# Peptides against a protein of PDB entry 3LCN, part 3

Target 1, 96 residues: chain A of PDB entry 3LCN
Amino acid sequence: QYTENLKVIVAEKLAGIPNFNEDIKYVAEYIVLLIVNGGTVESVVDELASLFDSVSRDTLANVVQTAFFALEALQQGESAENIVSKIRMMNAQSLG

## One batch from the design tools (peptide; aimed at target 1 E29 Y30 L33 N37)

Design b1_p9_4 (made by RFdiffusion4)
Pose (drawn by RFdiffusion4):
Structure b1_p9_4 (pose): chain A 96 residues (1-96), chain P 9 residues (1-9)
Amino acid sequence: as target 1 above (96 residues)
Amino acid sequence: DLKDRIAEL
């Protein structure tokens, strides 16, 4: 199963949204459950937009798309640690 | 509210 890894990956992505003052672990769990229950990028983004009005649609779509891409990479055998490392790099915008 | 939505799912 990839659910526990995907939650950690989504939480790391959420940590990169500036001034996102929410409980990251619960938001990540909610995104992962919506995806596991058959959600699409659109349906998940729409659900998140009603909950989090301060965040732009493009930012939310970016989080959800990252969740779908990460699930595919996990199914392709990429380790969760490597995926988290790429997200950290994207969040910091630095190779360092 | 978010925890209730999670419990529903």

Design b1_p9_4_s1 (made by RFdiffusion4, then SolubleMPNN; from b1_p9_4, 6 letters changed)
Fold by OpenDDE base, seed 1:
Parts: sequence; C-alpha cells; structure tokens
Structure b1_p9_4_s1 (fold): chain B 96 residues (1-96), chain A 9 residues (1-9)
Amino acid sequence: as target 1 above (96 residues)
Amino acid sequence: SLEEKIKKL
C-alpha cells in the first residue's frame, strides 16, 4: 500500500541530509504515521521540530513537503521506484 | 511532475 512505499521514499529523502543524527527508518516511519493520521505540513513539521533539534526547521519542512508530493504521485499511479530514483538524484545534486 | 514540484521547495 501507499504507507509502506511512502516510508521508503521518505527514508531516501532523509538519507540526503548531511549530519543527520537520528535513525532514518524510525523518523520516516513516524512522518508517515503522522501524515496518514491526518497531519498537515505545518503540524507534522511542528511535531518533528519539537523532537529533533539537530536539524533545522526548514530542512524538516523540505522533507515533509516532499512526502506529501510523493503521496500525491503514488495516488496518481507513479511507481515508488521511480519516485525513489528521482529523490536519490536530487540528493546527489543538492550535496554536490 | 514530482521532480518539478520538489525543485520548487
């Protein structure tokens, strides 16, 4: 289903953050949990910012917005593999 | 596309 694919996608996005000190799988799972339970971009960012001070609010917002965009793409029929590939390329570009 | 949307972040 969308939730499992979204976890993989969000994890890929988190993997692009330099000096990220939290468990990627755990954070990805938590983000997806908040989204599927009716969270908004703002509410999810607020929650994450309150828990993780090692990353900036702007960085968290970028991750969360990416998750919502990815969810829309999944619902429109794009494969998880394609989405992950795109994010991976973007991570490489942002770090280059 | 998703790529275009993400680039706007």
Scores: peptide ipSAE 0.043, ipTM 0.672, DockQ to the pose 0.028
OpenDDE base, seeds 2, 3, 4, 5: peptide ipSAE 0.037, 0.042, 0.039, 0.039; ipTM 0.658, 0.669, 0.665, 0.661; seed 5 fails the geometry check

Design b1_p9_4_s4 (made by RFdiffusion4, then SolubleMPNN; from b1_p9_4, 6 letters changed)
Fold by OpenDDE base, seed 4:
Structure b1_p9_4_s4 (fold): chain B 96 residues (1-96), chain A 9 residues (1-9)
Amino acid sequence: as target 1 above (96 residues)
Amino acid sequence: KLEELIKKL
């Protein structure tokens, strides 16, 4: 389903953050839970920023925005595999 | 689009 695919997608995005010291799977799950429970970009970013001070607000906003657009892409017929591949390539490009 | 947002990080 979309929620499980979204968790995988968000986890891939989080994996691109340098020096991220939180549990990626847990944070990805939490982001998706907040979104499916009616969270907005602003409210989800606010929640994450209050919990994780080791990551900048801008970085958190980028992750959350990616999650919302990935959800839209899934609903429009884009495969989870394609989205994950794109994120992985962008992570590598950003780090390299 | 999604790809443009993704590449910012």
Scores: peptide ipSAE 0.033, ipTM 0.632, DockQ to the pose 0.030
OpenDDE base, seeds 1, 2, 3, 5: peptide ipSAE 0.027, 0.028, 0.029, 0.026; ipTM 0.594, 0.595, 0.605, 0.595; seed 1 fails the geometry check

Design b1_p9_5 (made by RFdiffusion4; failed a check: a repeat of another design)
Pose (drawn by RFdiffusion4):
Structure b1_p9_5 (pose): chain A 96 residues (1-96), chain P 9 residues (1-9)
Amino acid sequence: as target 1 above (96 residues)
Amino acid sequence: SLKEKIAAL
């Protein structure tokens, strides 16, 4: 199963949103559950937009798309640690 | 609330 890994991956992505003052672990769990229950990028983004009005649609879509891409990479055998490392790099915008 | 939505799922 990939659910526990996907939650950690989504939480790392959420940590990169500036001034996102929310409980990251619960938001990540909510995103992962929506996806596991058959959500699409659109349906998950729409659900998040009603909950988090301060965040632009493109930012939310970016988080959700990352969740779908990460689930595919996990199914393709990529380790969760490597996926988290790429997200940290994207969040910091640095190779360092 | 968010926790209620999670519990519903």

Design b1_p9_5_s1 (made by RFdiffusion4, then SolubleMPNN; from b1_p9_5, 4 letters changed)
Fold by OpenDDE base, seed 4:
Structure b1_p9_5_s1 (fold): chain B 96 residues (1-96), chain A 9 residues (1-9)
Amino acid sequence: as target 1 above (96 residues)
Amino acid sequence: SLLDKIKSL
């Protein structure tokens, strides 16, 4: 029941990546699909790295870890809107 | 760090 919200959250995170050439909605959907089907941070990063060599492994790991933390936050009662807002602010403030 | 900020979500 969190999959649609998680797709939105992951898409917001991907939108912060400079020079990202892939379809953000499609990649977000794929990440969530992998997580729902039992993927771990490592296995999802490995899959993404094999498909998108224009993005660093560290950047992919950051996106995937964000997805897992967001899923936990959703399960603990945090709203999707609040999580998206936090990620948007982080994107605007660059790495910290 | 960025990850620390993410953990605070």
Scores: peptide ipSAE 0.037, ipTM 0.642, DockQ to the pose 0.029
OpenDDE base, seeds 1, 2, 3, 5: peptide ipSAE 0.019, 0.036, 0.048, 0.043; ipTM 0.528, 0.648, 0.648, 0.648; seeds 1, 3, 5 fail the geometry check

Design b1_p9_5_s2 (made by RFdiffusion4, then SolubleMPNN; from b1_p9_5 with E4D A8S; failed a check: a repeat of another design)
Amino acid sequence: SLKDKIASL

Design b1_p9_5_s4 (made by RFdiffusion4, then SolubleMPNN; from b1_p9_5, 3 letters changed)
Fold by OpenDDE base, seed 3:
Structure b1_p9_5_s4 (fold): chain B 96 residues (1-96), chain A 9 residues (1-9)
Amino acid sequence: as target 1 above (96 residues)
Amino acid sequence: SLEEKIKSL
């Protein structure tokens, strides 16, 4: 499985969110938990939105979709390090 | 690529 790598990847994505008031490690772990237990983009976003009102639904959807894309990339053989690097670059280029 | 997929959102 890719759970540990996915946690790192999701945490990197969350780190790019300006004014994020939640614990990054906790949220990343919870997202991965929901995904490996059969969650869909929609169901995971719904769950997160009900728990964390300090983050917009659109922002949560972006994070969750990134997690699913990352999982696909891992399954196709892309390294976790490469995925993290891409996300870090995107975070640096994003505006608040 | 993952980056292109993410950018498409």
Scores: peptide ipSAE 0.058, ipTM 0.694, DockQ to the pose 0.028
OpenDDE base, seeds 1, 2, 4, 5: peptide ipSAE 0.022, 0.051, 0.052, 0.048; ipTM 0.618, 0.691, 0.697, 0.690

Design b1_p9_6 (made by RFdiffusion4)
Pose (drawn by RFdiffusion4):
Structure b1_p9_6 (pose): chain A 96 residues (1-96), chain P 9 residues (1-9)
Amino acid sequence: as target 1 above (96 residues)
Amino acid sequence: LKERIEELK
């Protein structure tokens, strides 16, 4: 199963949103559950937009799309640690 | 948000 790994991956992505003052672990769990229960990028983004009005649609879509891409990479055998590393790099905008 | 999570579970 990939659910536990996906939750850690989504949390790392959420940690990169500036001034996102929310309980990251619960938001990540909510996103992962929506996807596991058959959600699409659109349906998950729409659900998140009603909950988090301060965050732009494009930012939310970016988080959800990352969740779907990460699930595919996990199914393709990429380690969760490597995926988290890429997200940290994207969040920091640095190769360092 | 916690109530929504329990509904999904």

Design b1_p9_6_s3 (made by RFdiffusion4, then SolubleMPNN; from b1_p9_6 with L1I R4K)
Fold by OpenDDE base, seed 1:
Structure b1_p9_6_s3 (fold): chain B 96 residues (1-96), chain A 9 residues (1-9)
Amino acid sequence: as target 1 above (96 residues)
Amino acid sequence: IKEKIEELK
């Protein structure tokens, strides 16, 4: 259940990137798969950077770190709905 | 990245 919730959370984060011309659901799934298969912030960022040169490395790092923090939050008992709400508000502030 | 996803599943 954590992986499915994490996909939703990461998708919400990706939706905040302006002019991101990729399938958000697939990118979110890919990020989650990389993480649960042992990826680190650095390795996942490197992978994404190699695929999406239109997005800054800093923006990608922000997305990936958010995913790791969200996974920890889920494991600590925070609801996916609450995490999504926080991300939605963060997206409204600034990203990219 | 669809192919990459299938490789990781």
Scores: peptide ipSAE 0.434, ipTM 0.919, DockQ to the pose 0.979
OpenDDE base, seeds 2, 3, 4, 5: peptide ipSAE 0.433, 0.428, 0.431, 0.432; ipTM 0.919, 0.918, 0.919, 0.919

Design b1_p9_6_s4 (made by RFdiffusion4, then SolubleMPNN; from b1_p9_6 with R4K E7K)
Fold by OpenDDE base, seed 5:
Structure b1_p9_6_s4 (fold): chain B 96 residues (1-96), chain A 9 residues (1-9)
Amino acid sequence: as target 1 above (96 residues)
Amino acid sequence: LKEKIEKLK
């Protein structure tokens, strides 16, 4: 039910990673699929780290944690637009 | 990656 909004949110977070040479939409879709299929923060980070060694584990952990927090926020009634706005501001403040 | 996505769908 929240999967499509979560994909948009995760894509926004991924877009803040400098020099990330991957298809953002596909990576976001994969992260969401892992989460809705029962993934934990640790298991999803492990999976992403095995695929994208050019991105630090800490950066990947930050992306995944953001996804879980965003999912909780959506379930509690916060709009996807508000969540995206917050992430965009965070991306502007962080250089990777 | 695309192949992994299809496996999870």
Scores: peptide ipSAE 0.587, ipTM 0.946, DockQ to the pose 0.922
OpenDDE base, seeds 1, 2, 3, 4: peptide ipSAE 0.586, 0.584, 0.579, 0.582; ipTM 0.946, 0.945, 0.945, 0.945

Design b1_p9_7 (made by RFdiffusion4)
Pose (drawn by RFdiffusion4):
Structure b1_p9_7 (pose): chain A 96 residues (1-96), chain P 9 residues (1-9)
Amino acid sequence: as target 1 above (96 residues)
Amino acid sequence: RIEELKEKL
């Protein structure tokens, strides 16, 4: 199963949203559950937009799309650690 | 669980 890894990956992505004052672990769990229960990028983004009005739609879509791409990479055998490392790099905008 | 989390958030 990839659910536990996907939650950690989504939490790392959420940690990169500035001024996102929310309980990251529960938001990540919510997102992962919506995807596991058959959600699409659109349906998950729409659900998040009603909950988090301060965050732009494009930012939310970016988080959800990252979750779907990460699930595919996990199914393709990429380690969760490597995926988290790429997200940290994207969040920091630095090769360092 | 989804509805519980939605209410919490």

Design b1_p9_7_s4 (made by RFdiffusion4, then SolubleMPNN; from b1_p9_7 with R1K E7K)
Fold by OpenDDE base, seed 4:
Structure b1_p9_7_s4 (fold): chain B 96 residues (1-96), chain A 9 residues (1-9)
Amino acid sequence: as target 1 above (96 residues)
Amino acid sequence: KIEELKKKL
């Protein structure tokens, strides 16, 4: 139910990564795919780290944890728009 | 890299 909103949220988070030149939408879709198929923060980070060595593990972990927190927030009734707004503000302070 | 992701989607 929250899959499409989560994709949008994760895409916003990825957009804050400097010099990340991959297809943001597809990477977001992949992250959500891993999560909905039973991935954990650790397993998803491990997968992403194996693919994107130009991004620090800490940055990847931050993205993935944001996704899990966002999913919980959605379930608690927070709107996707509000979550995206928060992430946009965080991105404005730069992401490593 | 991205092509690998596409294959998994």
Scores: peptide ipSAE 0.077, ipTM 0.767, DockQ to the pose 0.239
OpenDDE base, seeds 1, 2, 3, 5: peptide ipSAE 0.075, 0.074, 0.074, 0.074; ipTM 0.768, 0.766, 0.767, 0.766

Design b1_p9_8 (made by RFdiffusion4)
Pose (drawn by RFdiffusion4):
Structure b1_p9_8 (pose): chain A 96 residues (1-96), chain P 9 residues (1-9)
Amino acid sequence: as target 1 above (96 residues)
Amino acid sequence: SLLDRIAAL
């Protein structure tokens, strides 16, 4: 199963949104559950947009799309640690 | 609340 890994990956992505003052672990769990229950990028983004009005649609779509891409990479055998490392790099915008 | 939505799911 990839659910526990996907939650950690989504939480790392959420940590990169500036001034996102929310409980990251619960938001990540919510996103992962919506995807596991058959959600699409659109349905998940729409659900998040009603909950989090301060965040632009493109930012939310970016988080959800990352969740779907990460689930595919996990199914393709990529380790969760490597995926988290790429997200950290994207969040910091640095190779360092 | 968000926790109620999680519990519903």

Design b1_p9_8_s1 (made by RFdiffusion4, then SolubleMPNN; from b1_p9_8, 4 letters changed; failed a check: a repeat of another design)
Amino acid sequence: SLEDKIKEL

Design b1_p9_8_s2 (made by RFdiffusion4, then SolubleMPNN; from b1_p9_8, 4 letters changed)
Fold by OpenDDE base, seed 3:
Parts: sequence; structure tokens; C-alpha cells
Structure b1_p9_8_s2 (fold): chain B 96 residues (1-96), chain A 9 residues (1-9)
Amino acid sequence: as target 1 above (96 residues)
Amino acid sequence: SLEDKIKSL
């Protein structure tokens, strides 16, 4: 079970989005909830897009795909801390 | 790696 680690990872990804107007913790928790309840990339993006019009569908898709990649990495034995660090570095690079 | 996969998007 990777629920709590995935919430932290998704929150880190959301924190890198410029001008993001939604509650990061709430959105991260909701994404993880949808994934653990059998959501696919497409179905989760569709749900998020219907709820949040302040962010583009492409941005949402990027976040959701990152979550699925992170879940795969966790299952393969990569630590949550390492994944968070990678995302944080990528966020910093995108802001530069 | 995760980073490689993310960058491929």
C-alpha cells in the first residue's frame, strides 16, 4: 500500500505548477483516491477536468501520468524520498 | 528511471 507516499509525491508535483489556484493537499488526496479505486489516466484526467477549470487538461494529464509513473517506481523499490527529490528538481528546472 | 519517463511526456 503506497497511498500516503503517493499523496506526498503528487503534492510535490502540483506545487510546481505556476498560478495553481486549487488546494494542493485536497487535489493530491483526490487523485490518489481515484487511482486506488481503479481509475485510469484517462478517467482520472476527465474527472479532474470536470472539477477544476483553472488548470489546462494537458497540465492535469502531466500530473496524473506522473502519479502513475511514481506508483510504478514505488512498486519497483524506489523510495518515496528519492521520487520526491526528483520531482522537486524538475519543478525547479521548469521555473528557471 | 521515473525522471526519464516524466521527461518523455
Scores: peptide ipSAE 0.064, ipTM 0.702, DockQ to the pose 0.028
OpenDDE base, seeds 1, 2, 4, 5: peptide ipSAE 0.022, 0.050, 0.054, 0.058; ipTM 0.617, 0.688, 0.694, 0.693; seeds 2, 4 fail the geometry check

Design b1_p9_8_s3 (made by RFdiffusion4, then SolubleMPNN; from b1_p9_8, 3 letters changed)
Fold by OpenDDE base, seed 3:
Structure b1_p9_8_s3 (fold): chain B 96 residues (1-96), chain A 9 residues (1-9)
Amino acid sequence: as target 1 above (96 residues)
Amino acid sequence: SLEDKIKAL
């Protein structure tokens, strides 16, 4: 039930990765698909690492963990807009 | 907060 919001959130996180060569929307949708189908942080990272060698495992783990944290926040009643704003600010800080 | 959790990574 949080699928669409989670896709937007994950896409925002991916947008902060420098020199990311993959389609952001595609990867975000795939991450959410894996999570909604029962994936864990470890299993999702393993899957992504096997498919996308242009991104480090640590970077992938950071993205996936963010997705799970965001899912928890959504379940606790935090708005998707607030979560996206936080991630956007963090992306900007990491680029500075 | 989510931000605090993300920063801790």
Scores: peptide ipSAE 0.081, ipTM 0.712, DockQ to the pose 0.028
OpenDDE base, seeds 1, 2, 4, 5: peptide ipSAE 0.023, 0.066, 0.079, 0.073; ipTM 0.646, 0.693, 0.699, 0.702; seed 4 fails the geometry check

Design b1_p9_8_s4 (made by RFdiffusion4, then SolubleMPNN; from b1_p9_8, 3 letters changed)
Fold by OpenDDE base, seed 3:
Structure b1_p9_8_s4 (fold): chain B 96 residues (1-96), chain A 9 residues (1-9)
Amino acid sequence: as target 1 above (96 residues)
Amino acid sequence: SLEDKIASL
């Protein structure tokens, strides 16, 4: 389902963050939970920023926006595997 | 594409 695929996608995005001190699976699950319950980019970022101060707000915003774009891609028929692959490549190109 | 959208951030 989209929910499980989105968790995998968000986890891949989080894995690209240097010096990330939180549990990736936990944070990915929470982001997806907020999105499927009607969260917006702004409201989800606000929630995450209030809980996790080890990551900048800009970084959180990038993760959340990626999640929303990924959800749209899934709904349009793109495979989760393809989306994950793209994010993995982007992580590899990151300047850190 | 997703990549284009993400890159535009």
Scores: peptide ipSAE 0.065, ipTM 0.714, DockQ to the pose 0.028
OpenDDE base, seeds 1, 2, 4, 5: peptide ipSAE 0.059, 0.057, 0.055, 0.062; ipTM 0.712, 0.705, 0.702, 0.709; seeds 1, 2 fail the geometry check

## One batch from the design tools (peptide; aimed at target 1 E47)

Design b1_p10_1 (made by RFdiffusion4)
Pose (drawn by RFdiffusion4):
Structure b1_p10_1 (pose): chain A 96 residues (1-96), chain P 10 residues (1-10)
Amino acid sequence: as target 1 above (96 residues)
Amino acid sequence: DPLLEKLLSL
């Protein structure tokens, strides 16, 4: 199963949203459950947009698309640690 | 890296 890894990966992505004052672990769980229950990028983004009105649609779509890409990479055998490392790099915008 | 390419294209 990839659910526990995907939650950690989504939480790391959410940590990169500036001024996102929310309980990251619960938002990540929510997002992962919506995907596991058959959600699409659109349906998940629409659900998040009603909950989090301060965050632009493009930012929310970015988070959800990352979750779907990460689930595919996990199914393709990429380790969760490597995926988290790429997200950290994207969040910091630095190779360092 | 396909995953990285997808993330950069967001």

Design b1_p10_1_s1 (made by RFdiffusion4, then SolubleMPNN; from b1_p10_1 with L3F L4M)
Fold by OpenDDE base, seed 5:
Structure b1_p10_1_s1 (fold): chain B 96 residues (1-96), chain A 10 residues (1-10)
Amino acid sequence: as target 1 above (96 residues)
Amino acid sequence: DPFMEKLLSL
């Protein structure tokens, strides 16, 4: 269940990226796949950067780090709904 | 780090 919740969370984070032209659900799914298969922040960012040149490395790092912290929050008992709500607020407050 | 503080609030 963490995997599916994390996909939703990562998708919400991606939705906050201005001018993001990739399929959000596809990218979210791929990020989660890389994480559950042993990826680190650095290795996942490297992989994503090689595939998606329309997004800066720093932006990708922000997304991936958010995913790892969200996973930790889920494991500690935070609801996916609460995490999504917080990310939505963060997206709204982002200066782009 | 403001970014880290936000993440820790999740």
Scores: peptide ipSAE 0.142, ipTM 0.736, DockQ to the pose 0.297
OpenDDE base, seeds 1, 2, 3, 4: peptide ipSAE 0.138, 0.135, 0.124, 0.138; ipTM 0.735, 0.729, 0.731, 0.735

Design b1_p10_1_s2 (made by RFdiffusion4, then SolubleMPNN; from b1_p10_1, 3 letters changed)
Fold by OpenDDE base, seed 5:
Structure b1_p10_1_s2 (fold): chain B 96 residues (1-96), chain A 10 residues (1-10)
Amino acid sequence: as target 1 above (96 residues)
Amino acid sequence: DPFMQKLLSL
C-alpha cells in the first residue's frame, strides 16, 4: 500500500513543477519503481536526469528527496491524504 | 534549511 500511496504523493509533488511537460502519473510511477528497487536520492536523480532533460537536476532532486521523506512519513503512520495536503500547500507557496 | 524544514513537517 505504501507504493500506491507514494505514487499519489509523488504525483502531487510533480504537479507543482511549472512547465512540466511529461506525463505526471508515468513519471511518478517510475520514481517509485526506482525507489522500491533500491535507488538512492543520487541514483534516482541520475536516472531521471538522463531521461528527462526538460527539467533541471535541482528540481528532480527536490522531487526525489520529497519522495523519500514521504515514504518515511508513511512508514511512521502519517496518512497519505495528510501528506498530499501538505505537499499541495507547499506547491501553492512555492516561488518557482 | 527551509527546504528541510518543509519536509520535516510531513
Scores: peptide ipSAE 0.165, ipTM 0.768, DockQ to the pose 0.297
OpenDDE base, seeds 1, 2, 3, 4: peptide ipSAE 0.183, 0.138, 0.133, 0.130; ipTM 0.783, 0.742, 0.749, 0.731; seed 1 fails the geometry check

Design b1_p10_1_s3 (made by RFdiffusion4, then SolubleMPNN; from b1_p10_1, 3 letters changed)
Fold by OpenDDE base, seed 4:
Structure b1_p10_1_s3 (fold): chain B 96 residues (1-96), chain A 10 residues (1-10)
Amino acid sequence: as target 1 above (96 residues)
Amino acid sequence: DEFMEKLLSL
């Protein structure tokens, strides 16, 4: 299924955050877990914000929104590798 | 919005 690919994609997005002091793999796994269990952008951001005060809410929202779009892209047939490459390029251009 | 433009490319 998409779960493992989505974890990789979200991890790539998190890797673009400067001064991020949380475990990337753990946070990526947690985000995906919340999404597959019915979380929305708002509810997932709320949960993350309550746990990680070192990252701004806007930054968390950016990550979560990316995750949902990535999930849709996977469902539409785009490869995880292509999505990761796009996110890597986005990271190189700094977060918008 | 730059962020939205990037997301739409995914």
Scores: peptide ipSAE 0.162, ipTM 0.742, DockQ to the pose 0.294
OpenDDE base, seeds 1, 2, 3, 5: peptide ipSAE 0.159, 0.158, 0.160, 0.161; ipTM 0.747, 0.752, 0.746, 0.756

Design b1_p10_1_s4 (made by RFdiffusion4, then SolubleMPNN; from b1_p10_1 with L3F)
Fold by OpenDDE base, seed 5:
Structure b1_p10_1_s4 (fold): chain B 96 residues (1-96), chain A 10 residues (1-10)
Amino acid sequence: as target 1 above (96 residues)
Amino acid sequence: DPFLEKLLSL
């Protein structure tokens, strides 16, 4: 359940990246896969940076850090809907 | 850190 919710959350975060040309659902799924298989922020960012050169390392780090924090929030009982809503607001603020 | 503050708001 956390995995599927996290995919949705990460996808929402990715949707806020301007000029992101990769499939959002695919990348979100891959990020979550790396995390649940023991990845750290550093190792996941390294992996993503090696695969996607269209996005800066700093942007990738922002996404991955958000994912880890979102996972913690889910585990603490926060709803996926609330987290998605917060990220959507954050995306809007970042773009504004 | 603005990013950290945003994360903590989740």
Scores: peptide ipSAE 0.170, ipTM 0.753, DockQ to the pose 0.297
OpenDDE base, seeds 1, 2, 3, 4: peptide ipSAE 0.166, 0.165, 0.164, 0.165; ipTM 0.750, 0.757, 0.755, 0.755

Design b1_p10_2 (made by RFdiffusion4)
Pose (drawn by RFdiffusion4):
Structure b1_p10_2 (pose): chain A 96 residues (1-96), chain P 10 residues (1-10)
Amino acid sequence: as target 1 above (96 residues)
Amino acid sequence: SLHEKIEALK
């Protein structure tokens, strides 16, 4: 199963949203459950937009799309640690 | 609430 890894991956992505004052663990769990229960990028983004009105739609779509791409990479055998490392790099915008 | 939505999905 990839659910526990996907939660950690989504939480790392959420940590990169500036001034996102929310309980990251629970938001990640919510996103992951929506996807596991058959959600699409659109349906998950729409649900998040009603909950988090301060965050732009493009930012929310970016989080959800990352979740779907990460689930595919996990199914393709990429380790969760490597995926988290790429997200940290994207969040920091630095090769360092 | 967010916690209620999570429990509904479980």

Design b1_p10_2_s1 (made by RFdiffusion4, then SolubleMPNN; from b1_p10_2 with H3K A8K)
Fold by OpenDDE base, seed 1:
Structure b1_p10_2_s1 (fold): chain B 96 residues (1-96), chain A 10 residues (1-10)
Amino acid sequence: as target 1 above (96 residues)
Amino acid sequence: SLKEKIEKLK
């Protein structure tokens, strides 16, 4: 139900990772698919870490946890636009 | 590949 909005949100979060040389839309889609197919924070992080060794596990965990929190926010009625705006602000403040 | 992994989950 919220998969398309969640993809946009996760893509915004991924865009904050410096020097991340991957198709962000594809990675976002993959993360969302893993989550809706029953993935946990730990299992999704393990999968991403196996694919992207140039990104720290802590960074990947932050992305995945953000996705789970965003899904809860969407389910509670918060707009995707508001969630994206919050993430954009956090990205601007992050240290790379 | 990532593309293949995505297709398997659809």
Scores: peptide ipSAE 0.657, ipTM 0.952, DockQ to the pose 0.925
OpenDDE base, seeds 2, 3, 4, 5: peptide ipSAE 0.655, 0.652, 0.656, 0.654; ipTM 0.952, 0.952, 0.952, 0.952

Design b1_p10_2_s3 (made by RFdiffusion4, then SolubleMPNN; from b1_p10_2 with H3E A8E)
Fold by OpenDDE base, seed 4:
Structure b1_p10_2_s3 (fold): chain B 96 residues (1-96), chain A 10 residues (1-10)
Amino acid sequence: as target 1 above (96 residues)
Amino acid sequence: SLEEKIEELK
């Protein structure tokens, strides 16, 4: 499946959050598990917001939406490497 | 904990 690649992609996105004091791999795994268990953008954001009140809801929503878009991209044939590269570039341009 | 939540979904 795409779960392992999606974990890598989500981890890259999370790495762009400044001062995020959590295990990125664990959070990425949790997000992917929520998605594959039927989570929606809204329900996953709600869950994350309840856990990480130090991160803005907009930031969390951006992470979650990126995960869903990445999953679609993987299903359409885009490589995980390409998706990660795009996210890395976006992280570099982010103002926090 | 987050780890416990993860284990519940595996």
Scores: peptide ipSAE 0.642, ipTM 0.947, DockQ to the pose 0.922
OpenDDE base, seeds 1, 2, 3, 5: peptide ipSAE 0.640, 0.639, 0.640, 0.639; ipTM 0.947, 0.947, 0.947, 0.947

Design b1_p10_2_s4 (made by RFdiffusion4, then SolubleMPNN; from b1_p10_2 with H3E A8K)
Fold by OpenDDE base, seed 1:
Structure b1_p10_2_s4 (fold): chain B 96 residues (1-96), chain A 10 residues (1-10)
Amino acid sequence: as target 1 above (96 residues)
Amino acid sequence: SLEEKIEKLK
């Protein structure tokens, strides 16, 4: 139900990772698919860590946890636009 | 590939 909005949100979060040389839309889609197919924070982080060793495990965990929190926010009625705006602001403040 | 992994989950 919220998969398409969640993909947009996760893509915005991924865009904040410096020097991340991957297709952001593909990675976002993959994360969302892992989640809706029963993935946990731990299992999704493990999968991503196996694929992207140039990104720290803590950074990957932050992305995945954000996805789960965003899903809860969507279910509670928060707009995707508002969630994206918050993430964009956090990206601008984050240290690389 | 990542695309192949995505297709397996669809």
Scores: peptide ipSAE 0.649, ipTM 0.950, DockQ to the pose 0.919
OpenDDE base, seeds 2, 3, 4, 5: peptide ipSAE 0.647, 0.644, 0.649, 0.648; ipTM 0.949, 0.949, 0.950, 0.950

